# Ledger of designs, part 103: peptides against a protein of PDB entry 3T7K

Target 1, 248 residues: chain A of PDB entry 3T7K
Amino acid sequence: KAEKILARFNELPNYDLKAVCTGCFHDGFNEVDIEILNQLGIKIFDNIKETDKLNCIFAPKILRTEKFLKSLSFEPLKFALKPEFIIDLLKQIHSKKDKLSQININLFDYEINGINESIISKTKLPTKVFERANIRCINLVNDIPGGVDTIGSVLKAHGIEKINVLRSKKCTFEDIIPNDVSKQENGGIFKYVLIVTKASQVKKFTKLINDRDKNETILIVEWNWCVESIFHLNVDFTSKKNVLYQKK

## One batch from the design tools (peptide; made by RFdiffusion4, then SolubleMPNN)

Design b2_p18_3_s1 (from b2_p18_3, 6 letters changed)
Fold by OpenDDE base, seed 4:
Structure b2_p18_3_s1 (fold): chain B 248 residues (1-248), chain A 18 residues (1-18)
Amino acid sequence: as target 1 above (248 residues)
Amino acid sequence: SLEDKVDISKEKDVVFPE
């Protein structure tokens, strides 16, 4: 059926997209449309797997979903596109009135607002955003909204090697892991990096660390600090935004 | 509260022509 539908076109584009969707296409696609998209070099996956070499995200806008955040870790992310790309494409293909010999849909017209070439270019870097920031080991409170698995998965996608989950009510100093990175002369290296959800946790962890490991560097942030870092594919240590406690 | 949730966002339902 897909072949019959596409037969009216003299030439088919190859978009070369391996994509996931977030915030759109909840009901998925029918078999015919999937086949049509496949013939156009568009493959949509349900989940993110490294083996799939994903290069595209479909979303209506910048989202704070697992898929969207992880898409910024693609190697590279080639395109971040609005779902209207697929919609318009399929509409054109299914249109009986269109005497078009060619599909006239340019993917560049469907870029997600705020994901510009500057962001895309950073996905071509050989390192991940947190790796560049010398953050390899973090402490994550267990009561984080979204769950430690989801949050942890996103963080790992962006270069965090080790995620230590802290039981906020029961943790001691011994439960807190250091950010084990080699001292680079020019980089703000924090010995302890923590993502917390409550002000009480800031007080608790700062006390625990300062009492037992005096004069060490500490960075305590909100999840939003991570999100903003991901969205920009850059950690700005000069910004105090979403930083709850910092000791250099 | 410093709670920050991972957004699920609203799903967009699209009906494609047959």
Scores: peptide ipSAE 0.026, ipTM 0.593, DockQ to the pose 0.061
Fold by OpenDDE base, seed 5:
Structure b2_p18_3_s1 (fold): chain B 248 residues (1-248), chain A 18 residues (1-18)
Amino acid sequence: as target 1 above (248 residues)
Amino acid sequence: SLEDKVDISKEKDVVFPE
């Protein structure tokens, strides 16, 4: 059926998209439309797998979803597109009224607001954002909204190698892991990096660390610090935004 | 407690003809 529908066009574009969707198309696509999209070089996946070499995200706007945050770790992210791209494309294809000999939909007309060329260009870098920031091992409190698995998965996608989950009420100094990175010439290295959810946790962890390791560097941040770093594909250590405690 | 801001996306209900 898809072939018959597409046969009316003299030439078909190849968009070369391997995409996931977030905040849109929750009901998915019918079989015919999936086939149409496939013939146009648009493959939509349900989940993010590294082996699929995803290069595109569909979303109505910048979102804080797992898929959106992970899409910024694609190598590269070629396109971040609004769902209207698919909608308009399929509408044009299914339209019988217009003697359209060609599909006339331009990807560039459907870019997500705020995902500019600067962001896209950073996805072409050989390193991940937290890797560039010398953050490889972090401590994550177990009561983080969204869950440690989801949050940890996003952080790992962006170059954090080890996620240590802290039982906030029961943890001791010995449970806190250091950020084991070799001193690189051009970056401040924090020995202890923690993501917390409460002010009480800041007090607890700062006390634990300072009592046992007084001379060490500490960075305690909110999840929003990570999100902002991901959205910019850059860690700004000069910013105090979403930083709860910092000791250099 | 620090609230995690979750973006809720509005999905457009679009019915495509078969």
Scores: peptide ipSAE 0.021, ipTM 0.534, DockQ to the pose 0.040
Fold by OpenDDE base, seed 3:
Structure b2_p18_3_s1 (fold): chain B 248 residues (1-248), chain A 18 residues (1-18)
Amino acid sequence: as target 1 above (248 residues)
Amino acid sequence: SLEDKVDISKEKDVVFPE
């Protein structure tokens, strides 16, 4: 059926997309449309299993979903596209009225707002955003919205190697892990990096660390700090936004 | 804050044919 539908076109584009969807296409695609998309070089996956093979995300806008955040770790992310790309493409293909000899859909017309070429270009870098920021080991409170597994998975996709989950009410200083990064000459390395949800946790952890490991560098942030860093594919240590406590 | 929530899309279990 797909072949018959596509037979009316003299030339077919090859978009070369390996994509996941988030915030769109909840009902998926029918078999014919999947086959059509496949013939056009568009493969849509249900989840992210191998990020290195995926190069595209479909979403209506910038989202804070696991898929969207992880898509920015693709190597590279070639395209971040609105779902209207697929909708318009399929609509054009299924249209009987147009004596269209060619499919005329340009990927660049469907870019997600806020994901510009500057962001896309950074996905070609050999390092991940938190790796570049010298953040390899973090402490994560167990009561974080979204769950430690999801949050941890996103953070790992972006270069954090070790995620230590802290039981906020029961943790001691010994439960807090240092960010074991060798001092690079030109970069501020924080010995302790923590993601917390509440001001009370800031007070607790700062006390624990300062009482036992005096004069060490501490960075305590909200999850939004991580999200913003991911969205920009850059950690801005000059910004106080979403930073709850910082000791240099 | 509510803003700290990860938007986990409740996507229906849709398996896209490979």
Scores: peptide ipSAE 0.025, ipTM 0.602, DockQ to the pose 0.082
Fold by OpenDDE base, seed 1:
Structure b2_p18_3_s1 (fold): chain B 248 residues (1-248), chain A 18 residues (1-18)
Amino acid sequence: as target 1 above (248 residues)
Amino acid sequence: SLEDKVDISKEKDVVFPE
């Protein structure tokens, strides 16, 4: 059926999209539309797997979903598109009125607001955002909204190698792991990096670290610090936004 | 508690016109 529908077009584009969707298309696609999309080089996956070499995200806007955040770790992310791309595409294809010999849908017309070429270009870098920031090992409190597994998965996708989960109420200094990064001449390296949810945790961890390792560098941030870093694919150490404690 | 906007575990419900 898809072939019959597409037969009216003299030339079919090959968009070469391997995509996931977030915040849209919750009901999925019917079989015919999936076949149509496949013929146009658009394959939509339910979940993110590294083996699928995903290069596209569909979302109505910038979202804080796992899929969206992880999409910025694609190698590269080629396109971040609004769902209207698919909608308009399918609408044009199913339209009997359009004597169009060609599908006239341009991907660039459907870019998600705020995901510009500067961001896209950074996904081509050989390193991940936290790797570039010299953050390899972090401490994560166990009471983080969204859960340590989901948060941890996102962080790992963006270059954090080790996530140490802290039991906030029961942890001691010995439970806190250092950020094991070799000192580079020009890079601010924090020995202790922590993601926390409460001001009381800041007080606790700063005390624990300062009492036992007084001269070391500490970075304590909110989850939003990570999110903003991901959205920009850059860590801005000059910003105090979402930084709860910093000792250089 | 700190303000922490977390929707990481949720998909946004958005309806698009077909």
Scores: peptide ipSAE 0.025, ipTM 0.606, DockQ to the pose 0.068

Design b2_p18_3_s2 (from b2_p18_3, 7 letters changed)
Fold by OpenDDE base, seed 1:
Structure b2_p18_3_s2 (fold): chain B 248 residues (1-248), chain A 18 residues (1-18)
Amino acid sequence: as target 1 above (248 residues)
Amino acid sequence: SLEDKVDVSKEKDTLFPE
């Protein structure tokens, strides 16, 4: 059926998209539309797997979903597109009125607002955002919204190698792991990096660390600090936004 | 508590052409 529908077009584009969707298409696609999309070089996956070499995300806007955040770790992310791309494409294809010999849908017309070429270009870098920031090992409180598994998965996708989960109420200094990064001459390296949810945790962890390791560098941030870093694919250490405690 | 927001994946309904 898809072949018959597409037969009216003299030339078919090959978009070469391997995509996931977030905040859209929650009901999925019918079989015919999937076949149509496949013929146009658009393959949509249910989940993110590294083996699939995903290069595209469909979303209505910038979202704080696992899929969206992880899409910025694609190697590279070629396109971040609004769902209207698929909608308009399928609409044009199914339209009997359009004597169009060609599909006239340009990917660049459907870019997600806020995901610009500068961001896309950074996904071509050989390193991940937190790797570039010299953040390898972090401490994550166990009461983080979204859960440590989801948050941890996102962080790992962006270059954090080790995630130590802290039981906030029961943890001691010995439970806190250092950020094991070799000192580079020009990079601010924090020995202790923590993601917390409460001001009380800041007080607790700062006390624990300062009492036992007084001269060491500490960075305590909110989850939003990580999100903003991901959205920009850059860590701005000059910004105090979402930083709860910093000791250089 | 500090602001920790996670967006929901189901935000937009899409109707496909028949």
Scores: peptide ipSAE 0.025, ipTM 0.533, DockQ to the pose 0.073; fails the geometry check
Fold by OpenDDE base, seed 5:
Structure b2_p18_3_s2 (fold): chain B 248 residues (1-248), chain A 18 residues (1-18)
Amino acid sequence: as target 1 above (248 residues)
Amino acid sequence: SLEDKVDVSKEKDTLFPE
């Protein structure tokens, strides 16, 4: 059926998209539309797998979803597109009224607001954002909204290698892991990096660390610090935004 | 408590859902 529908066009574009969707198309696509999209070089996946070499995200806007945050770790992210791209494309293809000999939909007309060329260009870098920031091992409190698995998965996608989950009420100094990175010439290394949710946790962890390891560097941040770093694909250590405690 | 705000957008339906 898809072939018959597409046979009316003299030439078909090849968009070369391997995409996931977030905040849109929760009901998926019917079989015919999937086939149509496939013939146009658009493959939509349900989940993010590294082996699929995803290069595109469909979303109505910048979102804080797992898929959107992970899409910024694609190698590279070629396109971040609004769902209207698919909607308009399928609408044009299914339209019987227009004697359209060609599909006339341009990807560049459907870019997500705020995902500019600067962001896209950074996804071509050989390193991940937290890797560039010398953050490889972090401590994550167990009561983080969204859950440690989801948050941890996003952080790992962006170059964090080890996620240590802290039981906030029961943890001791010995439960806190150091950020084990070799001193690189061009970056401040924090020995202890923690993502917390409460002011009481800041007080607790700062006390635990300072009592046992007084001379060490500490970075305690909110999840929003990570999100902002991901959205910019850059860690700004000069910013105090979403930083709860910093000891250099 | 620090709230993790999740951005929620209106779902865009497919034109030809199953």
Scores: peptide ipSAE 0.021, ipTM 0.519, DockQ to the pose 0.064
Fold by OpenDDE base, seed 4:
Structure b2_p18_3_s2 (fold): chain B 248 residues (1-248), chain A 18 residues (1-18)
Amino acid sequence: as target 1 above (248 residues)
Amino acid sequence: SLEDKVDVSKEKDTLFPE
């Protein structure tokens, strides 16, 4: 059926997209449309797997979903596109009225607002955003909204090697892991990096660390600090935004 | 509140012509 539908076109584009969707197409696509998209070099996956070499995200806008955040870790992310790309494409293909010999849909017209070439270019870097920031080991409170698995998965996608989950009510100093990175002369290296959800946790962890490991560097941030870092694919240590506690 | 959540996907209905 897909072949019959596409037979009216003399030439088919190859978009070369391996994509996931977030915030759109919750009902998926029918078999015919999937086949049509496949013939056009558009493959949509349900989940993110490294083996799939994903290069595209479909979303209506910048979202704080797991898929969207992880898409910024693609190697590279080639395109971040609005779902209207697929919609318009399929509409054109299914249209009986258009005597079009060619599909006239340019993917560049469907870029997600705020994901510009500067962001895309950073996905071509050989390192991940947190790796560049010398953050390899972090402490994550267990009561984080979204769950430690989801948050942890996003963080790992962006270069965090080790995620230590802290039981906020029961943790001691011994439960807190250091950010084990080699001292580079020019980089603000924090010995302890923590993502917390409550002000009380800031007080608790700062006390625990300062009492037992005096004069060490500490960075305590909100999840938003991570999100902003991901969205910019850059950690700005000069910004105090979403930083709850910092000791250099 | 220091609480921040991961956004959930919003439903978007798409209609394609048959």
Scores: peptide ipSAE 0.023, ipTM 0.530, DockQ to the pose 0.071
Fold by OpenDDE base, seed 3:
Structure b2_p18_3_s2 (fold): chain B 248 residues (1-248), chain A 18 residues (1-18)
Amino acid sequence: as target 1 above (248 residues)
Amino acid sequence: SLEDKVDVSKEKDTLFPE
């Protein structure tokens, strides 16, 4: 059925998209439309798997979903597109009125606002954003919204190797892990990196660390610090935004 | 319509929804 529909076109584009969707297409696509998209080189996956070599995200805007955040870790992310790309494409294909010899839909017309070429280009880098920032081991409080598994998964996708979950009410200094990164000459390395949710946790962890490991470098941030770093694919250590405590 | 399928509120994996 898809072949019959597409037969009216003399040439078919090959978009070469391996994509996931977030904030759109919750009900999926019908079988015919999936086949049409496949013939146009558009394959949509339900979940992110590294083996699928995903290169595209569909979303109406920048979102704080697991899929969206992880899409910025694709190698590379080629396109971040609005769902209207698929909508317009399918509308054009199903339209009987237009003697269209060609499908005239340009991917570049459907870019998600805020995901520019500068961001896309950074996804081609051989390193991940937190790796570049010398953050390999972090401490994460167990009461973080979204859950430690989801948050941890996103962080790992962006180069954090080890996530230590802290039981905020019961943790001791011995439960806090250091960011085991060799001192690079030109980069501020924080020995202790923590993601927390409350000011009380800042007070607790700063006390624990300062009492037991004096004069060490500490970075305590909110989850939003991580999100902003991901959205920019860059960690700005000069910014105090979403930083709760910093000791250099 | 496919246009009506754009709803961020229905996303289960939304972190810190607006």
Scores: peptide ipSAE 0.023, ipTM 0.619, DockQ to the pose 0.716

Design b2_p18_3_s3 (from b2_p18_3, 6 letters changed)
Fold by OpenDDE base, seed 2:
Structure b2_p18_3_s3 (fold): chain B 248 residues (1-248), chain A 18 residues (1-18)
Amino acid sequence: as target 1 above (248 residues)
Amino acid sequence: SLEDKVDISKEKSTVFPE
């Protein structure tokens, strides 16, 4: 059926998209539309797997979903597109009106607001955002909204290798892991990096670290610090936004 | 999925709610 529908076109584009969707198309696509999209080189996946070599995200806007955040770690993310791309594409294909010899839908017309070429270009870098920031090992409190598994998965996608989960009420200094990275000449590394949710945790961890490992560098941030870093694919250490405590 | 419908975290600061 898809072949019959597409037969009216003299030339079919090959978009070469391997995509996931977030915040859109919750009901999926019918079998015919999936086949149409496949013929146009658009494959939609339900979940993110590294083996699928995903290069595209469909979303109505920048979202803080796991899929969206992870999409910015694709190698590369070629396109971040609004769902209207698919909608308009399918609409054009199903249209019985005038002999459209060609499908003329430009992907660039459907870019998600705020995901520009600068962001896309950074996904082509050989390193991940937190890797570039010299953040390899982090401490994550167990009571973080969204859960440690989801948050941890996003962080790992963006170059954090080790996530230590802290039981905020019971943890001691010995439970806190250092950020094990080589000192680079041009940039200070934080020995202890922590993601926390409460002011009481800031007080607790700063005390524990300062009492036992005096004068070491500490970075304590909110989850929003990570999100903003991901959205920009850059860590701005000059910004105090979402930083709860830092000791350089 | 629920994951696709809702953000996994709040936009506002958890420690310093605006």
Scores: peptide ipSAE 0.038, ipTM 0.644, DockQ to the pose 0.110
Fold by OpenDDE base, seed 3:
Formats: C-alpha cells, sequence, structure tokens
Structure b2_p18_3_s3 (fold): chain B 248 residues (1-248), chain A 18 residues (1-18)
C-alpha cells in the first residue's frame, strides 16, 4: 500500500531521521504511515537507545520530559522538529488532488522554537555539557520529583558519571561524595555538587560539609539548574539562577 | 507513554516560592 501511494511521486526525499517523539503522537502511527515514513528515511523509535544513533526529536515545543532532555545529548542532534512536519508530510502524500511530482516539505520550516543552530552545533562537541563543566560526581537527594532513576538517567546522558543518592533525613557527611575531578587551569571545580529540593537540605548539607571539610568548594542547585544547563548545552557558573548555595 | 506527559520538574521549588 505504501509503495502504491508513493508511486505517484517522481522523486522521493530521504530525510535520514532517526527520531523519538515526546508530547506528540501518543497513539502512534498506522502500519501504512510507518512504511511511508520509512521509505522517506524517517524512522521513529519508541525509546532512546544509544545503539540506534538517534539524531532527531519530535516535540511541539521545548519540553522537560526525559526524552526531550536526553535528545539534547544525541551525537549529534541534527533536528528538533515540530510534529507538524510529519502531519503535513503524510497529508501531502495521502492527498489525491494534487498531481505533485515531488514532496515539497522542508525540515527547516518545522524547527522547535528555542532550539536553534547554536544549540544543535553544541551537540557535535566531543564532550557532554556537565563533562565540560567538570561535574563528574554529584549528590542527589532521594526525594527529588520525578525520581532518582529518571533524573539520574538524564544527568548521565549529559556526562555525569556517578550519581550518589542521599537519604536526606539520615545522611551524614560520610555519605556525601566529592566531585573527583582534577583541578583544570581554566575552570572552577566544585568539590561537592548537590542537587536538592528543600531549603532545609541546603542548611543541612552546608553545615555537614563546612563542619567536616572546611574551606572546600560547594555547589548546591535545584533541578532547574540542570535543566537550564541542558537546554543551553552550557553551564553558566556566573549565573545565580537556580543556585541555592555556592562557595568558591 | 506516561513519560511523555509528565514534566519531571513541574513542581514548584519549595526553596523559592513563587
Amino acid sequence: as target 1 above (248 residues)
Amino acid sequence: SLEDKVDISKEKSTVFPE
């Protein structure tokens, strides 16, 4: 059926997309449409796997979903597209009225607002955003919204190697892990990096660290700090936004 | 998926109430 539908076109584009979807296409695609998309070089996957070499995300806008956040770690992310790309494409293909010799849909017309070429270009870098920021090991409170597994997975996708989960009520200084990164000449390395959810946790952890390991560098942030860093594919240490405590 | 519908950070910060 797909071949018959596509036979009316003299030339078919090859979009070369390996994509996941988030915030759209909840009902999936029928078999014919999947085959059509496949013939056009568009493969849509249900889940993110590194082996699939994904290069595209479909979403209506910038989202704070696991898939969207992880898509910014693709190597590279070639396209971040609105679902209207697929909708318009399939609509044009299924249209019987137009003696269209070719499919006239440009990927660049469907870019997600806020994901510009600068962001896309950063996904071509050999390092991940937190790796570039010298954040290798972090402490994460166990009561974080979304759960430590999901949050941890996103953080790992973006270059954090070790995630230490802290039981906020029972943790001691000995439970806090240092960010084991050698001092690089051109960047402030924080010995302790923590993601917390409550002001009480800030007070607790600052006290624990300062009492036991005086004069060390501490960075305590909320999850939004990580999200903003991911969305920009850059850590701005000059910004106080979403920083709860900082000791340089 | 449920993941696609959930903003994992939609909850307001308790540290900085809006």
Scores: peptide ipSAE 0.037, ipTM 0.641, DockQ to the pose 0.084
Fold by OpenDDE base, seed 4:
Structure b2_p18_3_s3 (fold): chain B 248 residues (1-248), chain A 18 residues (1-18)
Amino acid sequence: as target 1 above (248 residues)
Amino acid sequence: SLEDKVDISKEKSTVFPE
């Protein structure tokens, strides 16, 4: 069926997209449309797997979903596109009225607002955002919205190697892991990095650390700090935004 | 999937008292 539909075109583009969708196409695609897209070099996956070498995200806008956040860790993310790309493409293909010898859809016309070339270019870097920031080991409270698995998965995608889950009510100093990174000359390395959800946790962890490991560097942030860092593919240590406690 | 619909983070910053 797809072949018959596409036979009217003399030349088919190859978009070379390996994509996931978020915030769009909840009902999926029918078999014919999937086949059409495949013939155009567009493969849509249900989930993110490293082996699939994903290079594209479809979303209506910048989203704070797991898929969107992880898409910024693609190597590289080639395109962040609005779903209208697929919609318009399929419309043109299914259109009986258009004596179009060619499909006239340009990917660049469908870029997600706010995902510019500067962001895309950073996905070509050999390192991940938190790796560049010298954050390899973090402490994550167990009561984080979205769950430790989802949040942890996103963080790992962006270069955090070890996620220590803290049981906020029962944890002691011994449960807190250090951010074990080699001292680099120019980088503010925090010995303890924590993602927390409550002010009480800030008080608790600062006390635990300061009482037992005096004069060590501490960074306590909220999840939004991570999100902003991901969206910019850069950690700005000069910003106090979403930083709950910092000791240099 | 449910994952596509759920914002895993709150847009609003939680202001903690210093």
Scores: peptide ipSAE 0.039, ipTM 0.644, DockQ to the pose 0.086
Fold by OpenDDE base, seed 5:
Structure b2_p18_3_s3 (fold): chain B 248 residues (1-248), chain A 18 residues (1-18)
Amino acid sequence: as target 1 above (248 residues)
Amino acid sequence: SLEDKVDISKEKSTVFPE
């Protein structure tokens, strides 16, 4: 059926998109539309797998979903598009009225607001954002909204290698892991990096670390610090935004 | 969905309520 529908066009574009969707198309696509999209070089995946070499995300806007945050780790993210791209494309294809010899949909007309060329260009870098920031090992409190698995998965996609989950009420100093990165000459490495949710956790962890490992560097941040770093594909250590405690 | 749990865009900082 898809072939018959597409046969009316003299030339078909190849968009070369391997995409996931977030905040849109919750009901999925019918079989015919999936086939049509496939014929146009648009493949939509349900989940993010590294082996699929995803290069596109569909979303109505910048979102803080797992898929959206992970899409910024694609190598590269080629396009971040509004769902209207698919909607308009399928609408044009299914339209019987227009003797359309060609599909006239431009990808660039459907870019997500706020995902600019600067962000896209950073996805072409050989390193991940936290890797560039010399953050390899982090401590994550177990009561983080979204859960440690989801948050951890996002952080790993962006270059965190080791995530130590802290049981906030029961943890001791010995449970806190150092950020074991080779001393690179060009940047302040924080020995202890922690993501926390409560002020009480800041007080607890700062006390534990300062009492046992004096004069070490500590960075305690909120999840929003990570999100902002991901959205910019850059860690700004000069910003105090979402930083709860910092000792250089 | 697990995806919806990560969208905490509306959550104010729980540490420092503005």
Scores: peptide ipSAE 0.038, ipTM 0.638, DockQ to the pose 0.073

